# Peptides against a protein of PDB entry 2N1D, part 155

Target 1, 169 residues: chain A of PDB entry 2N1D
Amino acid sequence: EVKVKIPEELKPWLVDDWDLITRQKQLFYLPAKKNVDSILEDYANYKKSRGNTDNKEYAVNEVVAGIKEYFNVMLGTQLLYKFERPQYAEILADHPDAPMSQVYGAPHLLRLFVRIGAMLAYTPLDEKSLALLLNYLHDFLKYLAKNSATLFSASDYEVAPPEYHRKAV

## One batch from the design tools (peptide; made by RFdiffusion4, then SolubleMPNN)

Design b1_p28_3_s4 (from b1_p28_3, 15 letters changed)
Fold by OpenDDE base, seed 4:
Structure b1_p28_3_s4 (fold): chain B 169 residues (1-169), chain A 28 residues (1-28)
Amino acid sequence: as target 1 above (169 residues)
Amino acid sequence: SMEELLKKIEELSKKIIEVLKKAEEKEK
């Protein structure tokens, strides 16, 4: 199996995210105040400011573009809890052509890295190639961990209204 | 379908890896 290691600093948040949605019946506020596109842009700028070579900068930009595409293709079918499905349907109806990376934020982006390893395990990619990719993915996760205090907060969630509960059977 | 999703993931990954390998070689 292709194992994506989640930083220890972020593991408690995954539990809190799950609890807020499934047990407390809350929803992440959409559109996100800080969406996935913005987070990835900040990461790219952060890497650039660290004095990396042009080659490394080019590589980071490609990884950013790749993570964005991973998120956009996986969000709807792989990253949502059952309770979030009506909210997603509403977003699609209101903004059918908008990439989900412009709507969702850090919690859902983090969920991507919980799922992507299993997906990669079923691809014909060789181990050396996967290891190289994983190194960059782990570097991004490290960035999320360093900025977790500003990226992850229970205050970004809100109690779903009664009419929503009727839809989320 | 899951098959289609896996194919998309594969294609995206191959594209990224190609760029990463080129960058790595230039750093040597």
Scores: peptide ipSAE 0.587, ipTM 0.917, DockQ to the pose 0.812
Fold by OpenDDE base, seed 5:
Structure b1_p28_3_s4 (fold): chain B 169 residues (1-169), chain A 28 residues (1-28)
Amino acid sequence: as target 1 above (169 residues)
Amino acid sequence: SMEELLKKIEELSKKIIEVLKKAEEKEK
């Protein structure tokens, strides 16, 4: 089993995110004010500013690119609650060529790390390789935790309109 | 399909890991 450890600081947010969507019937405002692309870019710049070697900088950039691709391939089928599916369908219809990393934000990005471990467990990757990858993923998660106050907010959600409720049944 | 998704995840992961291994080797 491949276990991706979510920082304790972020676990309460996962609960709040779930509650906002499933119980309060709210939707994350799309397109996100700060999308996944911008979050990843900020992380890369943060790592660069820390005075890392060129090799480490290059590695971080590849991890950022990888996380982006993970998100884009998994968002639609793996990261959405049932209540969010009509919203996703609308986004696809209005922006068919836009990567979801340019539409969605921090909450959905965090959901990726809840699910990616199970996916990796079904790959033929060796333990050493997986451990190396996980180290970088955990480093990114640590960054999210440090910036959680600005990245995660209930104010980014809004009550879904009555018309939406009829579609989400 | 799930099979197709897993294949994509595998390919992406292999690419990342290859770069990470090279980076670690150069840091030694």
Scores: peptide ipSAE 0.594, ipTM 0.919, DockQ to the pose 0.817
Fold by OpenDDE base, seed 1:
Structure b1_p28_3_s4 (fold): chain B 169 residues (1-169), chain A 28 residues (1-28)
Amino acid sequence: as target 1 above (169 residues)
Amino acid sequence: SMEELLKKIEELSKKIIEVLKKAEEKEK
C-alpha cells in the first residue's frame, strides 16, 4: 500500500470533521469561503516566495494542477460521507459546470490525501516514481499543517435542517 | 466506475511524475 503520511497536526481535524458531520449532523458551508483552488494557489505562491528555482516552480505548479484534478475526479464518489450526498446533489444542480475545487474547501481537500494512497497503490507506477510524487504531496500537506488554524474551523459547519435529515438516508 | 477512476488517477500521476523527473534532472 502506498502510504500518504498525514501530519500529526491534522489528524485531530479528521476526527473533528467526521464527528461534525456523522454525529452532530452538520454540513460544511458551501460554497466554501476559501475553496480548494484558492488554497492551492496560496501554496504555489508560498513556494514561489521562498526563492525556488524556475524548475522547482514549474514542478510545484504541476503538482498543484495535479492535486486539483485529483480532487475534482474523486470528490463526488470517494470523498463524501453519506450524510453529505444530498448537499452534493444540490451543488451539482446549482453549479453544474463548476469544478468542485471551486466549491469545496480545506476539509474535503484533506480527505483526498486520506484516500489517494490507496488509489495510487492500484496503479502500475514504479516505486521510485511514487516516492517522488509522495515527496511533493507530503510537502503540500506540511503546508496545510502550518496553516491549519486558518484553514480548518468548526465554525465553517452548520447544523443541517430537519428536512435535510429526511433526504440523507 | 472504479476502473475508470483508477485509470484517470494513473494518467494524471504519470503526467505529474514526468514533470517532476525532468525538474530533478535539471536541478542536478
Scores: peptide ipSAE 0.589, ipTM 0.918, DockQ to the pose 0.794
Fold by OpenDDE base, seed 2:
Structure b1_p28_3_s4 (fold): chain B 169 residues (1-169), chain A 28 residues (1-28)
Amino acid sequence: as target 1 above (169 residues)
Amino acid sequence: SMEELLKKIEELSKKIIEVLKKAEEKEK
């Protein structure tokens, strides 16, 4: 088992995110005001500003690139609630060449870390390698937790219009 | 497919881990 530990302070947000969409029938505003690319860039700059070695900085950049790719390959099929499917289809139609990391934001990025552990468990990666990767992923999650007040807000969601409900059924 | 997705995740992870291992070696 590959366990990605979500910081306790972020778990309530996962519940709120789920509630906003599944129960309240709201949608995250897209394109995101603060997209995944921007969040990852801020993280990289944050790590750089702490005076890390060039070696450590390079490692962080690779992790950032990796998280971005994880997100882009998993968003459409693994990270969306059923109610969000029509919105995703519209995004694909309007932005066919844009990576989803430029469209979606923090809530969907956080969902990645809820799912990625199970995916990694089915890879042939050795335990030592996975532990090393997880250390960096957890460091990023710690960053998200530290900035949770600005990254996660119910105000980033909006009530879906009536015509959307017809598409979602 | 899920199989294709898993393969992609594996490839991405291997790439990252390779860099991370090198970084760990240099930090020591």
Scores: peptide ipSAE 0.601, ipTM 0.922, DockQ to the pose 0.809

Design b1_p28_4_s1 (from b1_p28_4, 11 letters changed)
Fold by OpenDDE base, seed 5:
Structure b1_p28_4_s1 (fold): chain B 169 residues (1-169), chain A 28 residues (1-28)
Amino acid sequence: as target 1 above (169 residues)
Amino acid sequence: EEEKLKELLKKIEELTKKVLEVLKKALE
């Protein structure tokens, strides 16, 4: 299995996220105040502001595009807890043409990096290619860790209403 | 469900190949 290392600073957020959803029966507020698209755009701009060369800047844009696509194809089937599935169904019904990267936010984006390693293990990648990809993914994770105070908050969750609990059975 | 997983894996493979191809060219 391909190992994607999550920064230690972000691991508590994964635990809190899990607890808020599964134990406290809360839901992340959707659409996100700061969606995945916005987070990725901020990352790209951050990298550009660091004075990267044209080639490095171009590479960052492609990594951002890749992460966005990974998220959009994996969110519905791989990144949701069971309690969140009715909410996802409602989003699909109300916004069938919207990519999930425009709806969901930082917590779900972080979940991607918990799952992506297992998926990559089934792809025929050579060692050099895998290392290259992992380097960029880890760089992005470092960015999330540095900005965790503004990206992750329990206040972005709310108690699910009674009508939702009936659907979640 | 197994079929759905296979389809997902195929998509991931295609995306990964595309990203890597562009990245390699950008770093040359």
Scores: peptide ipSAE 0.315, ipTM 0.823, DockQ to the pose 0.730
Fold by OpenDDE base, seed 1:
Structure b1_p28_4_s1 (fold): chain B 169 residues (1-169), chain A 28 residues (1-28)
Amino acid sequence: as target 1 above (169 residues)
Amino acid sequence: EEEKLKELLKKIEELTKKVLEVLKKALE
């Protein structure tokens, strides 16, 4: 398996996220106040502000586009806990044409990086290419870690209503 | 289910190759 290293600063959040959903039966408020698209845009702007060359800026944009697409193709089937399935179905009904990167936020984006490594293991990449990709993914994760205080909060979750519990069985 | 996973993996592969192609060109 391809190892995507999650910054130590973000690992406690993964536990909290899991606990909020599975044990406390809460749901992340959707649509997200700050969606994945916005987070990625902020990252790109952050990289641009650091005085990158045109080529480096272009590379960052491509990484952002890639992460966005990874998220959109994996969210529904790979990144949700069982308890979140009814909510996802409701989102699809209410926003059938919207990419999930415009609906979901930082917690689900972070889950992507927990899962993407296993997927990449099935992609025939040479070590040099894999290292290049991982370097950018890790760079983005470092950005998430630096901004974790504003991106991850238990206050973004809410207790699911009783009728939802029946749907989630 | 297995077929869905295979389809997903195929998409991931295609996306990854696309990203890497651009990255290699940009970082040359």
Scores: peptide ipSAE 0.308, ipTM 0.822, DockQ to the pose 0.714
Fold by OpenDDE base, seed 3:
Structure b1_p28_4_s1 (fold): chain B 169 residues (1-169), chain A 28 residues (1-28)
Amino acid sequence: as target 1 above (169 residues)
Amino acid sequence: EEEKLKELLKKIEELTKKVLEVLKKALE
C-alpha cells in the first residue's frame, strides 16, 4: 500500500476528530470558517514566500489544485463518518453546485490524507512519479502540522440538535 | 458500490496523471 505518513503532531487530532463526531455526537460547523480552499491558498502563499523559483511556484500551484480536486471527489463517499451523512445531504441540497472545498475545513482535509494512500495504491503510477507526488503531499502535511494550533480546534464543532439525532445513523 | 469505487479510482487516476504531467513540466 502507498504510505502517506501523517505527522505525529496531527495523529492525536484525528483521534479527537473521530471522538467529537462519533462519541460526542458533534458536527463540524459548516460552512467552515476557514475552508479547504483558503487553507490551500495559504499554503501556496507560504511556499511562495519561501523564495521559490517560478517553476517551483508553478508546481506548488498545481499540487494545490490537485489536492483540491482530490478532496472534492472523495469527501462525500470516502471522508465522512456515518453520523455526518445527514449534514452532508443538507449541504448538497442547499448548495448543489458548490465544491465541497468551499464548505468543509481542515479536519476533513486531513482525513483526505488518511484515505488517499489506499486510492493511490490502486492507481497504476510508476514509482518515480508516485514518489514525486508523495513528496509534495508530505510537504503539505508538514504545513498543516506547523499550523495545527490554528487549523484544528474542538471549538469548530457543535452539538448536533435533537432533530439531527433522529435522522442520523 | 463497487462501480462507484471504480469510478472514483478512475477520477483519482486521471487527476493524478494531470497533476504529475504539470509537475514534471514545471520542474523541467
Scores: peptide ipSAE 0.317, ipTM 0.825, DockQ to the pose 0.768
Fold by OpenDDE base, seed 4:
Structure b1_p28_4_s1 (fold): chain B 169 residues (1-169), chain A 28 residues (1-28)
Amino acid sequence: as target 1 above (169 residues)
Amino acid sequence: EEEKLKELLKKIEELTKKVLEVLKKALE
């Protein structure tokens, strides 16, 4: 199995996220005030401000594009808890052509990195190539950890209304 | 469900190869 190491600073948030949704029956406010597209853009700008060469800047842009696409293809089927599925269905109905990276935010983006390792394990990539990709993914995770105070907050969640509970499994 | 998973894995593979190709070129 390909192991994506989650920074220790972010592991408690994964537990809180799970608790808010599954135990407290809350939902992340959608559309996100700060969506995945915005987070990735901030990361790219952060890397550019660090004095990178033109080649490194180009590489960062491609990593950002890759993470965005990973998120968009995995969100609906791999990253949602059962309680969140009615909300997702409503989003699809209201915005059928909108990328989910424009709707969801940091908590769901973090969930991607919990799941992506298992997916990569089934790709026919050599160890050196996987290591290269993992280095960039870990670099992004370090960025999320450094900015966790502004990216992750329980105030971004709200109690689901009673009518929602009737729709949820 | 299995078919959807296979399709997803194919997309992940294609995206990964694309990203790696660009990364390798940029680091040369």
Scores: peptide ipSAE 0.313, ipTM 0.823, DockQ to the pose 0.739

Design b1_p28_4_s2 (from b1_p28_4, 10 letters changed)
Fold by OpenDDE base, seed 1:
Structure b1_p28_4_s2 (fold): chain B 169 residues (1-169), chain A 28 residues (1-28)
Amino acid sequence: as target 1 above (169 residues)
Amino acid sequence: SEEELRKLLEKLREITEKVLKVLEESLK
């Protein structure tokens, strides 16, 4: 398995996210107040503003595009808990032409990095290429950790209504 | 299903190869 290291600062959030959904039967408010597209855009701008000589803007942009594509491909089938599936179906009905990166936010984006490693293990990547990709992914994760106070909050979740519980069984 | 997973992995491979191509150019 390809190891994608999650910053220690974000690991407690993954537990909270899981608890909010599976135990407390809450749902992340959708559409997200700050969606994945916005987060990735902020990251790209952050990298640009750092003014590092070794910073290749086009490389960062490609990584951002890749992460977005990863997310949009994996969200529906790989990143959702069982309890969230009716919500996803509703989102598809309400936003049939919108990519999920425009609907979902930071918590689900973080879940991507928990799952992507196992998937990448099946891709025929040489060690050097894999290391290169992982370096960029880890850099983005560091960014999420630095901004975790504004990106991750239990207040972004709400108790699912009774009618939702009926269709979630 | 097995077929769905295969298709997903293929998509991820294509995305990854595209990204890596650009990243490799950045090292030159």
Scores: peptide ipSAE 0.373, ipTM 0.848, DockQ to the pose 0.719
Fold by OpenDDE base, seed 5:
Structure b1_p28_4_s2 (fold): chain B 169 residues (1-169), chain A 28 residues (1-28)
Amino acid sequence: as target 1 above (169 residues)
Amino acid sequence: SEEELRKLLEKLREITEKVLKVLEESLK
């Protein structure tokens, strides 16, 4: 199986994220103040500012586009906890034409990298190609780790109202 | 469902192939 290594700095956040949703019955505030699109854009700009002279800039843009698409196709079915499903349904109803990368933020984006490895295992990729892709994915994860203090915060969550609990149970 | 998973995997494959094509070209 394909293993995507999550930086150690981000692992505690995954636990906190899970706890906020499943134990504390909170929801990530949507639409996100900083959505996935903006995070990816910041990453791309960060990479460009480092002065790559070859095709690396173009490659980064493609990776960003790929991550965005990965997220958009996986969010609804692979990245949500059960408690979050009513919220997702409401988002779909209110924003039927919006990609989820414009709605959700860093916590859900991070969840992608927990799940993507298992999915890629079923994709026929040679070892060299897989390594190449993983290198870029890990580079992005390092970026998330470096900016974790600004990207991940419990203050982005709120207690779900009683009306929501009736939908979730 | 199995069908949903199949469709998802197909989409991921397409995305991955597109990305890899560009990445591989960038190494030339």
Scores: peptide ipSAE 0.349, ipTM 0.838, DockQ to the pose 0.713
Fold by OpenDDE base, seed 2:
Order: sequence, then structure tokens, then C-alpha cells
Structure b1_p28_4_s2 (fold): chain B 169 residues (1-169), chain A 28 residues (1-28)
Amino acid sequence: as target 1 above (169 residues)
Amino acid sequence: SEEELRKLLEKLREITEKVLKVLEESLK
């Protein structure tokens, strides 16, 4: 198994996220006020401002692009709780051509890193290549942790209406 | 489904290969 280490600062949020949706029957407000695209863009700009070399800057941009693609591919089938399925279906109907990275936000992005490790285990990567990728992923997670106060909030969730419960699992 | 998972993994592998290629080049 490929271990993607989630910063300790973010683990309590994962529990809160799960509780809000699964136990409290709330939904993350969509479209996100701060979507995945913007979070990744902010990260890229943050790295750029720190005076990285041209090669490192380019590498960060490619990592950002990769994370975005990971998210867009995995969101619908791997990152949603059962209670969120009707909401996702509605989003697909309302925004058929929009990538989910433009719709969803930080909580779902963080869920990606909980799941991505298991998926990477099926990719034939040598130890050196894997370490290189993980270093960048961990760097991004560190960024999320540093900005967790602004990126993660229970106020971004809302109670689902009664009619939603009838079509939800 | 199993088939959907297979396709997902294939896509992820493709993305990973693309990213790694660039990352490796960045070390030069």
C-alpha cells in the first residue's frame, strides 16, 4: 500500500466532514464558494511567490494539473458518501460540461488524498518515482493544513431538506 | 462495478505517468 500521510491537523476535519453528512444529514453547499480549481491555483501561486526555480515552478504546475485530473476522475465514484449521491446527480444535470473541480471544494479535495494512496498502489511505480510524487502531494497537503482555518468550515454545510431524504440512501 | 474500477485505475495510471515524466525532468 502507498501511504499518503494526512497531516494530523486535518484528520479531525475528516471526522467532522463525515459526521456532518452521515450523521447530521447535511450537504456541502454547491457550487463551492472556494472550488478545487481556485485552491490549486492559490497553491501554485504560493509556490511561485517563494522563488522556486523555473523547473520547480513548472513541476508544481504539472502536479496541480495532475491533482485536478485525479479529483475529476475520482469524485463521482470514489469520494462521495451515499447521502451525497442525489446531490451529485443534480450537479451533473445542471452542469453537464463542468469539471467537478469547478463545483466541489476543499472537503472533497481532502477526501481524494485519503483514497489516492490505494489507487497508486496499482500503478507500477518504482520507489524513487513514488517518493518524488509523494513529496509533492505531501507538500500540497501541508499547504492545506496551513490554510485549514479558511478552507474547512462547518458553515459551508447546510441541512438537507426533507424531500432530499426521500431520494437519498 | 469491476469494469468501472478498471477503467478508473487506467485513467489514474495515465495521469500519474504524465506527472512523473515532468517531475523527473524538473530534477535535471
Scores: peptide ipSAE 0.346, ipTM 0.837, DockQ to the pose 0.658
Fold by OpenDDE base, seed 4:
Structure b1_p28_4_s2 (fold): chain B 169 residues (1-169), chain A 28 residues (1-28)
Amino acid sequence: as target 1 above (169 residues)
Amino acid sequence: SEEELRKLLEKLREITEKVLKVLEESLK
């Protein structure tokens, strides 16, 4: 498979995220106070503010757009734990035309990078193209790691009500 | 399902190709 390396700083959060949902039966508060769209926008602005002499802002913008599209197509079927599926169904019912990048936040965005490598392995991409893409994905992951204190918090989760447990059989 | 996975992979391929086209241009 294609290896997408998750920064060591973020690996503990993946465990905490899993624990909050599967063992503590909590749900990430939706719609997210800081959604995926805003995180990607902040990243783009961060890259632009670095003062690079190269006129490659269009490259960063395209990477941001790509990550957003990756997230929107994979969230529902690839990134959710079983316990989260009723919540997702409710979101779809209430907002059928809204992209999930406007609803979900940092924890689910991070899950994308755990899954995307295996998916890309089944796409007909040459080694050079994959390396180029991976460099940009890893750069974004480094950004998430640097801002992890503000992006990831257990306080963004809440205990699911008893009625929800009956739906999440 | 298998068909759903195939469609997903096709979408991912299309997204990736679009991104790579721009990224490759940036290397010039």
Scores: peptide ipSAE 0.369, ipTM 0.847, DockQ to the pose 0.737

Design b1_p28_4_s3 (from b1_p28_4, 12 letters changed)
Fold by OpenDDE base, seed 5:
Structure b1_p28_4_s3 (fold): chain B 169 residues (1-169), chain A 28 residues (1-28)
Amino acid sequence: as target 1 above (169 residues)
Amino acid sequence: SKKEMEELLKKIEELTKKVLEVLEKAKA
Protein backbone atom coordinates (compact mmCIF):
# COMPACT_ATOMS: atom_id res chain seq x y z
CA GLU B 1 0.00 0.00 0.00
CA VAL B 2 1.10 3.51 -0.80
CA LYS B 3 0.79 5.42 2.43
CA VAL B 4 -0.01 9.10 2.25
CA LYS B 5 0.65 10.41 5.72
CA ILE B 6 -1.99 12.85 6.87
CA PRO B 7 -0.64 15.42 9.32
CA GLU B 8 -1.85 14.82 12.84
CA GLU B 9 -3.31 18.31 12.89
CA LEU B 10 -5.72 17.40 10.12
CA LYS B 11 -6.84 14.00 11.31
CA PRO B 12 -9.35 15.41 13.80
CA TRP B 13 -10.85 17.46 11.01
CA LEU B 14 -11.44 14.38 8.92
CA VAL B 15 -13.41 12.97 11.80
CA ASP B 16 -15.37 16.19 12.21
CA ASP B 17 -16.06 16.35 8.50
CA TRP B 18 -17.35 12.81 8.54
CA ASP B 19 -19.50 13.53 11.58
CA LEU B 20 -20.98 16.69 10.13
CA ILE B 21 -22.07 14.93 6.99
CA THR B 22 -22.97 11.42 8.04
CA ARG B 23 -24.25 11.91 11.57
CA GLN B 24 -25.41 15.50 11.73
CA LYS B 25 -26.75 15.39 8.17
CA GLN B 26 -25.14 18.65 7.17
CA LEU B 27 -23.77 19.67 3.80
CA PHE B 28 -20.72 21.66 2.91
CA TYR B 29 -21.94 24.92 1.43
CA LEU B 30 -21.50 24.93 -2.33
CA PRO B 31 -20.06 26.57 -4.25
CA ALA B 32 -17.23 26.81 -1.77
CA LYS B 33 -16.23 30.25 -0.58
CA LYS B 34 -12.66 29.15 -1.15
CA ASN B 35 -12.51 26.45 -3.77
CA VAL B 36 -9.81 23.92 -4.50
CA ASP B 37 -8.44 26.00 -7.35
CA SER B 38 -7.83 28.95 -5.07
CA ILE B 39 -6.25 26.80 -2.38
CA LEU B 40 -3.84 25.31 -4.87
CA GLU B 41 -3.06 28.73 -6.26
CA ASP B 42 -2.31 30.02 -2.80
CA TYR B 43 -0.02 27.09 -2.20
CA ALA B 44 1.85 27.67 -5.41
CA ASN B 45 2.29 31.33 -4.58
CA TYR B 46 3.42 30.42 -1.10
CA LYS B 47 6.08 28.09 -2.46
CA LYS B 48 7.27 30.72 -4.90
CA SER B 49 7.54 33.27 -2.13
CA ARG B 50 9.76 30.89 -0.23
CA GLY B 51 12.41 31.17 -2.89
CA ASN B 52 11.62 28.00 -4.74
CA THR B 53 12.43 29.10 -8.25
CA ASP B 54 13.82 27.45 -11.35
CA ASN B 55 13.16 23.75 -11.65
CA LYS B 56 11.58 23.46 -8.24
CA GLU B 57 9.09 26.13 -9.15
CA TYR B 58 8.10 24.18 -12.20
CA ALA B 59 7.75 21.11 -10.05
CA VAL B 60 5.36 22.89 -7.72
CA ASN B 61 3.25 24.03 -10.63
CA GLU B 62 3.03 20.53 -11.96
CA VAL B 63 2.17 19.13 -8.56
CA VAL B 64 -0.60 21.69 -8.28
CA ALA B 65 -1.87 20.79 -11.70
CA GLY B 66 -1.70 17.13 -10.83
CA ILE B 67 -3.55 17.52 -7.55
CA LYS B 68 -6.23 19.49 -9.33
CA GLU B 69 -6.68 16.79 -11.90
CA TYR B 70 -6.65 14.06 -9.27
CA PHE B 71 -9.39 15.89 -7.46
CA ASN B 72 -11.49 16.48 -10.53
CA VAL B 73 -11.41 12.88 -11.63
CA MET B 74 -11.97 11.40 -8.19
CA LEU B 75 -14.43 13.75 -6.50
CA GLY B 76 -17.65 12.38 -7.89
CA THR B 77 -16.98 8.69 -7.46
CA GLN B 78 -14.43 8.44 -4.66
CA LEU B 79 -14.61 11.41 -2.32
CA LEU B 80 -18.30 11.86 -1.53
CA TYR B 81 -20.30 10.34 1.26
CA LYS B 82 -23.64 8.89 0.29
CA PHE B 83 -25.48 11.77 1.90
CA GLU B 84 -23.69 14.21 -0.39
CA ARG B 85 -24.66 12.56 -3.65
CA PRO B 86 -27.90 14.48 -4.23
CA GLN B 87 -26.00 17.70 -3.75
CA TYR B 88 -23.42 16.58 -6.27
CA ALA B 89 -26.14 15.69 -8.74
CA GLU B 90 -27.58 19.17 -8.37
CA ILE B 91 -24.18 20.71 -9.01
CA LEU B 92 -23.73 18.64 -12.14
CA ALA B 93 -27.16 19.60 -13.40
CA ASP B 94 -26.57 23.29 -12.84
CA HIS B 95 -22.94 23.34 -13.95
CA PRO B 96 -22.28 20.32 -16.12
CA ASP B 97 -18.96 21.52 -17.49
CA ALA B 98 -17.54 23.13 -14.38
CA PRO B 99 -14.50 21.45 -12.85
CA MET B 100 -15.30 20.28 -9.37
CA SER B 101 -12.13 22.02 -8.20
CA GLN B 102 -14.01 25.25 -8.79
CA VAL B 103 -17.00 24.13 -6.76
CA TYR B 104 -15.69 22.19 -3.77
CA GLY B 105 -13.30 23.31 -1.08
CA ALA B 106 -10.74 22.26 1.49
CA PRO B 107 -12.61 19.44 3.22
CA HIS B 108 -13.15 17.51 0.03
CA LEU B 109 -9.63 18.26 -1.10
CA LEU B 110 -8.34 16.74 2.10
CA ARG B 111 -10.41 13.65 1.46
CA LEU B 112 -8.48 13.23 -1.76
CA PHE B 113 -5.33 12.55 0.18
CA VAL B 114 -7.08 9.90 2.21
CA ARG B 115 -7.93 8.05 -0.99
CA ILE B 116 -5.12 8.81 -3.41
CA GLY B 117 -2.67 6.40 -1.81
CA ALA B 118 -4.79 3.40 -2.58
CA MET B 119 -5.11 4.54 -6.16
CA LEU B 120 -1.39 5.05 -6.56
CA ALA B 121 -0.76 1.56 -5.27
CA TYR B 122 -2.22 0.20 -8.48
CA THR B 123 -0.01 2.29 -10.73
CA PRO B 124 3.15 0.77 -12.17
CA LEU B 125 5.50 3.22 -10.51
CA ASP B 126 8.82 2.32 -8.99
CA GLU B 127 9.43 3.05 -5.34
CA LYS B 128 11.82 5.90 -6.02
CA SER B 129 9.39 7.73 -8.27
CA LEU B 130 6.54 7.13 -5.89
CA ALA B 131 8.56 8.44 -2.99
CA LEU B 132 9.35 11.58 -4.94
CA LEU B 133 5.69 12.20 -5.63
CA LEU B 134 4.75 11.49 -2.05
CA ASN B 135 7.28 14.02 -0.83
CA TYR B 136 5.53 16.74 -2.79
CA LEU B 137 2.10 15.59 -1.72
CA HIS B 138 3.21 15.60 1.89
CA ASP B 139 4.60 19.08 1.44
CA PHE B 140 1.21 20.24 0.25
CA LEU B 141 -0.47 18.53 3.17
CA LYS B 142 1.90 20.34 5.47
CA TYR B 143 0.68 23.56 3.92
CA LEU B 144 -2.92 22.57 4.55
CA ALA B 145 -2.10 21.82 8.15
CA LYS B 146 -0.37 25.16 8.56
CA ASN B 147 -3.45 26.94 7.25
CA SER B 148 -6.02 24.62 8.76
CA ALA B 149 -7.58 27.31 10.94
CA THR B 150 -8.67 29.26 7.88
CA LEU B 151 -9.38 26.36 5.57
CA PHE B 152 -11.44 24.07 7.75
CA SER B 153 -14.47 25.23 9.70
CA ALA B 154 -17.74 23.68 10.74
CA SER B 155 -19.36 26.99 9.89
CA ASP B 156 -18.91 26.13 6.23
CA TYR B 157 -21.51 23.42 6.69
CA GLU B 158 -25.25 23.84 6.93
CA VAL B 159 -28.12 21.66 7.97
CA ALA B 160 -29.71 20.05 4.96
CA PRO B 161 -33.33 21.05 4.44
CA PRO B 162 -36.13 18.54 4.86
CA GLU B 163 -36.54 18.33 1.12
CA TYR B 164 -32.98 17.18 0.78
CA HIS B 165 -33.39 14.51 3.41
CA ARG B 166 -36.17 12.97 1.39
CA LYS B 167 -33.88 12.77 -1.61
CA ALA B 168 -30.92 11.43 0.29
CA VAL B 169 -32.57 8.51 2.05
CA SER A 1 -18.15 -0.73 -11.23
CA LYS A 2 -14.95 -2.60 -11.92
CA LYS A 3 -14.72 -1.12 -15.38
CA GLU A 4 -15.18 2.38 -14.08
CA MET A 5 -12.51 1.82 -11.47
CA GLU A 6 -10.11 0.57 -14.09
CA GLU A 7 -10.73 3.64 -16.17
CA LEU A 8 -10.16 5.84 -13.18
CA LEU A 9 -6.93 4.06 -12.35
CA LYS A 10 -5.79 4.55 -15.90
CA LYS A 11 -6.40 8.27 -15.63
CA ILE A 12 -4.57 8.44 -12.34
CA GLU A 13 -1.64 6.58 -13.83
CA GLU A 14 -1.43 8.90 -16.79
CA LEU A 15 -1.63 11.98 -14.63
CA THR A 16 0.96 10.63 -12.25
CA LYS A 17 3.39 9.86 -15.03
CA LYS A 18 3.11 13.38 -16.35
CA VAL A 19 3.73 14.85 -12.94
CA LEU A 20 6.67 12.57 -12.27
CA GLU A 21 8.34 13.48 -15.51
CA VAL A 22 8.50 17.08 -14.39
CA LEU A 23 9.48 16.18 -10.86
CA GLU A 24 12.40 14.12 -12.10
CA LYS A 25 13.64 17.05 -14.12
CA ALA A 26 13.34 19.30 -11.11
CA LYS A 27 15.35 16.88 -9.01
CA ALA A 28 18.25 16.93 -11.47
Scores: peptide ipSAE 0.295, ipTM 0.810, DockQ to the pose 0.769
Fold by OpenDDE base, seed 1:
Structure b1_p28_4_s3 (fold): chain B 169 residues (1-169), chain A 28 residues (1-28)
Amino acid sequence: as target 1 above (169 residues)
Amino acid sequence: SKKEMEELLKKIEELTKKVLEVLEKAKA
């Protein structure tokens, strides 16, 4: 397994996210007020404002693009709890051509980093390349941790209606 | 399913290679 270290500041949120969905039977409100696309854009702009060179700026943009694509290909099958599946089906019906990075927000994006390590373990990457990628991913996670107060909130969830419970596993 | 996972892994690999290619150039 490739270990992607989650900042300690964000680990309690992962527990809260799980509790809100699994135990309290709440759903993250969709479409997100601040979606994954906007979070990644803010990060890119943040890095640019720190005085990156042209090459470093381009690298950040590529990492952002990569994270976005990772999210979009993994969200539906890898990042959802069972209770969230009916909601996802409804989103697909209402927005069939929209990338999920435009629908979902910070909590689901954070879940990506919990899962991506296992996926990377099956890629033929040398240790040097893997370390390089991980450095960028960890840098982004540090950004999420720094902005956690504005990105993660239980108020972004709501209690699912009774009719939803009948559809949910 | 196994097939779906293999397809996903292939896509992840392709994306990762693309990202790494750029990162390697930036590091140089």
Scores: peptide ipSAE 0.303, ipTM 0.812, DockQ to the pose 0.726
Fold by OpenDDE base, seed 4:
Structure b1_p28_4_s3 (fold): chain B 169 residues (1-169), chain A 28 residues (1-28)
Amino acid sequence: as target 1 above (169 residues)
Amino acid sequence: SKKEMEELLKKIEELTKKVLEVLEKAKA
């Protein structure tokens, strides 16, 4: 497996996220107050403000675009807990043409990095190439860790309504 | 399904190759 190292300070949040959804039967409020698109934009601006060279700035923009696309192709089938499936179906019905990076937020974005490594291991890309990508992904994860207090909060979740429980597992 | 997973993996591969091309240029 291609190992994506999750910063230690973000690991407790993954547990809390899982608990809020599966045990407490809550849902992340959608559309997100701060969606994946805005988080990635903030990261790009943060990197630019640190005085990167022209080629480094260009690389950051492409990494951001790549992460966005990874998220959009994986969210529906790979990143949702079973309890979240009815909510996702409602989102698709109400916003059929909206990319999920405009709907979902930081918790689901973090889940991407838990899953992406295993999938990359099944690509024909060599370890040297994958290591290069991983360095940039880890840099983004460091940014998420640095801003975790503002990006991750249980207050962004709410108790699912009674009618939701009837159609959810 | 298996077919859907294969299609997803192909998409991930294509995206990764595109990103890597840019990252290699940044190294130079």
Scores: peptide ipSAE 0.306, ipTM 0.813, DockQ to the pose 0.762
Fold by OpenDDE base, seed 3:
Structure b1_p28_4_s3 (fold): chain B 169 residues (1-169), chain A 28 residues (1-28)
Amino acid sequence: as target 1 above (169 residues)
Amino acid sequence: SKKEMEELLKKIEELTKKVLEVLEKAKA
């Protein structure tokens, strides 16, 4: 199994995220004030500011692009809780051509890293290549952990209105 | 569905290969 290690600092947030949605019946405010595209852009700029070589900068850009694509292909079918499905449907109706990386934010992006390992395990990729990818993914996760105070907040969620509950049950 | 999962896995594989090509180049 391909294991993507989530930083310890972020593990409690995964629980809080789950609790906010499934137990407290709240929804992440969409479109996100800080969307996935913006987060990835900030990461890329952060890495570039650290004086990396041209090759390393290019690698970061590709990792960012890859994470974005992973997110966009997996969000709708793999990263949403059942309670979030009506909201997603509304987003698709209002923004049919918009990548979900422009709509969703840090909590959903973090969910990607919970799920992507299992997906990679079913791909015919050699262990060495996967390890290389994982190193870059883990580096990004470290960035998320470092900036967790600004990226993850319960205040970004709100109680779903009564009319929404009827759609979700 | 099984078909949906297969399609998703295929996309993930393709994306991963693309990323790895660049990462391998950067590593060298």
Scores: peptide ipSAE 0.304, ipTM 0.814, DockQ to the pose 0.720

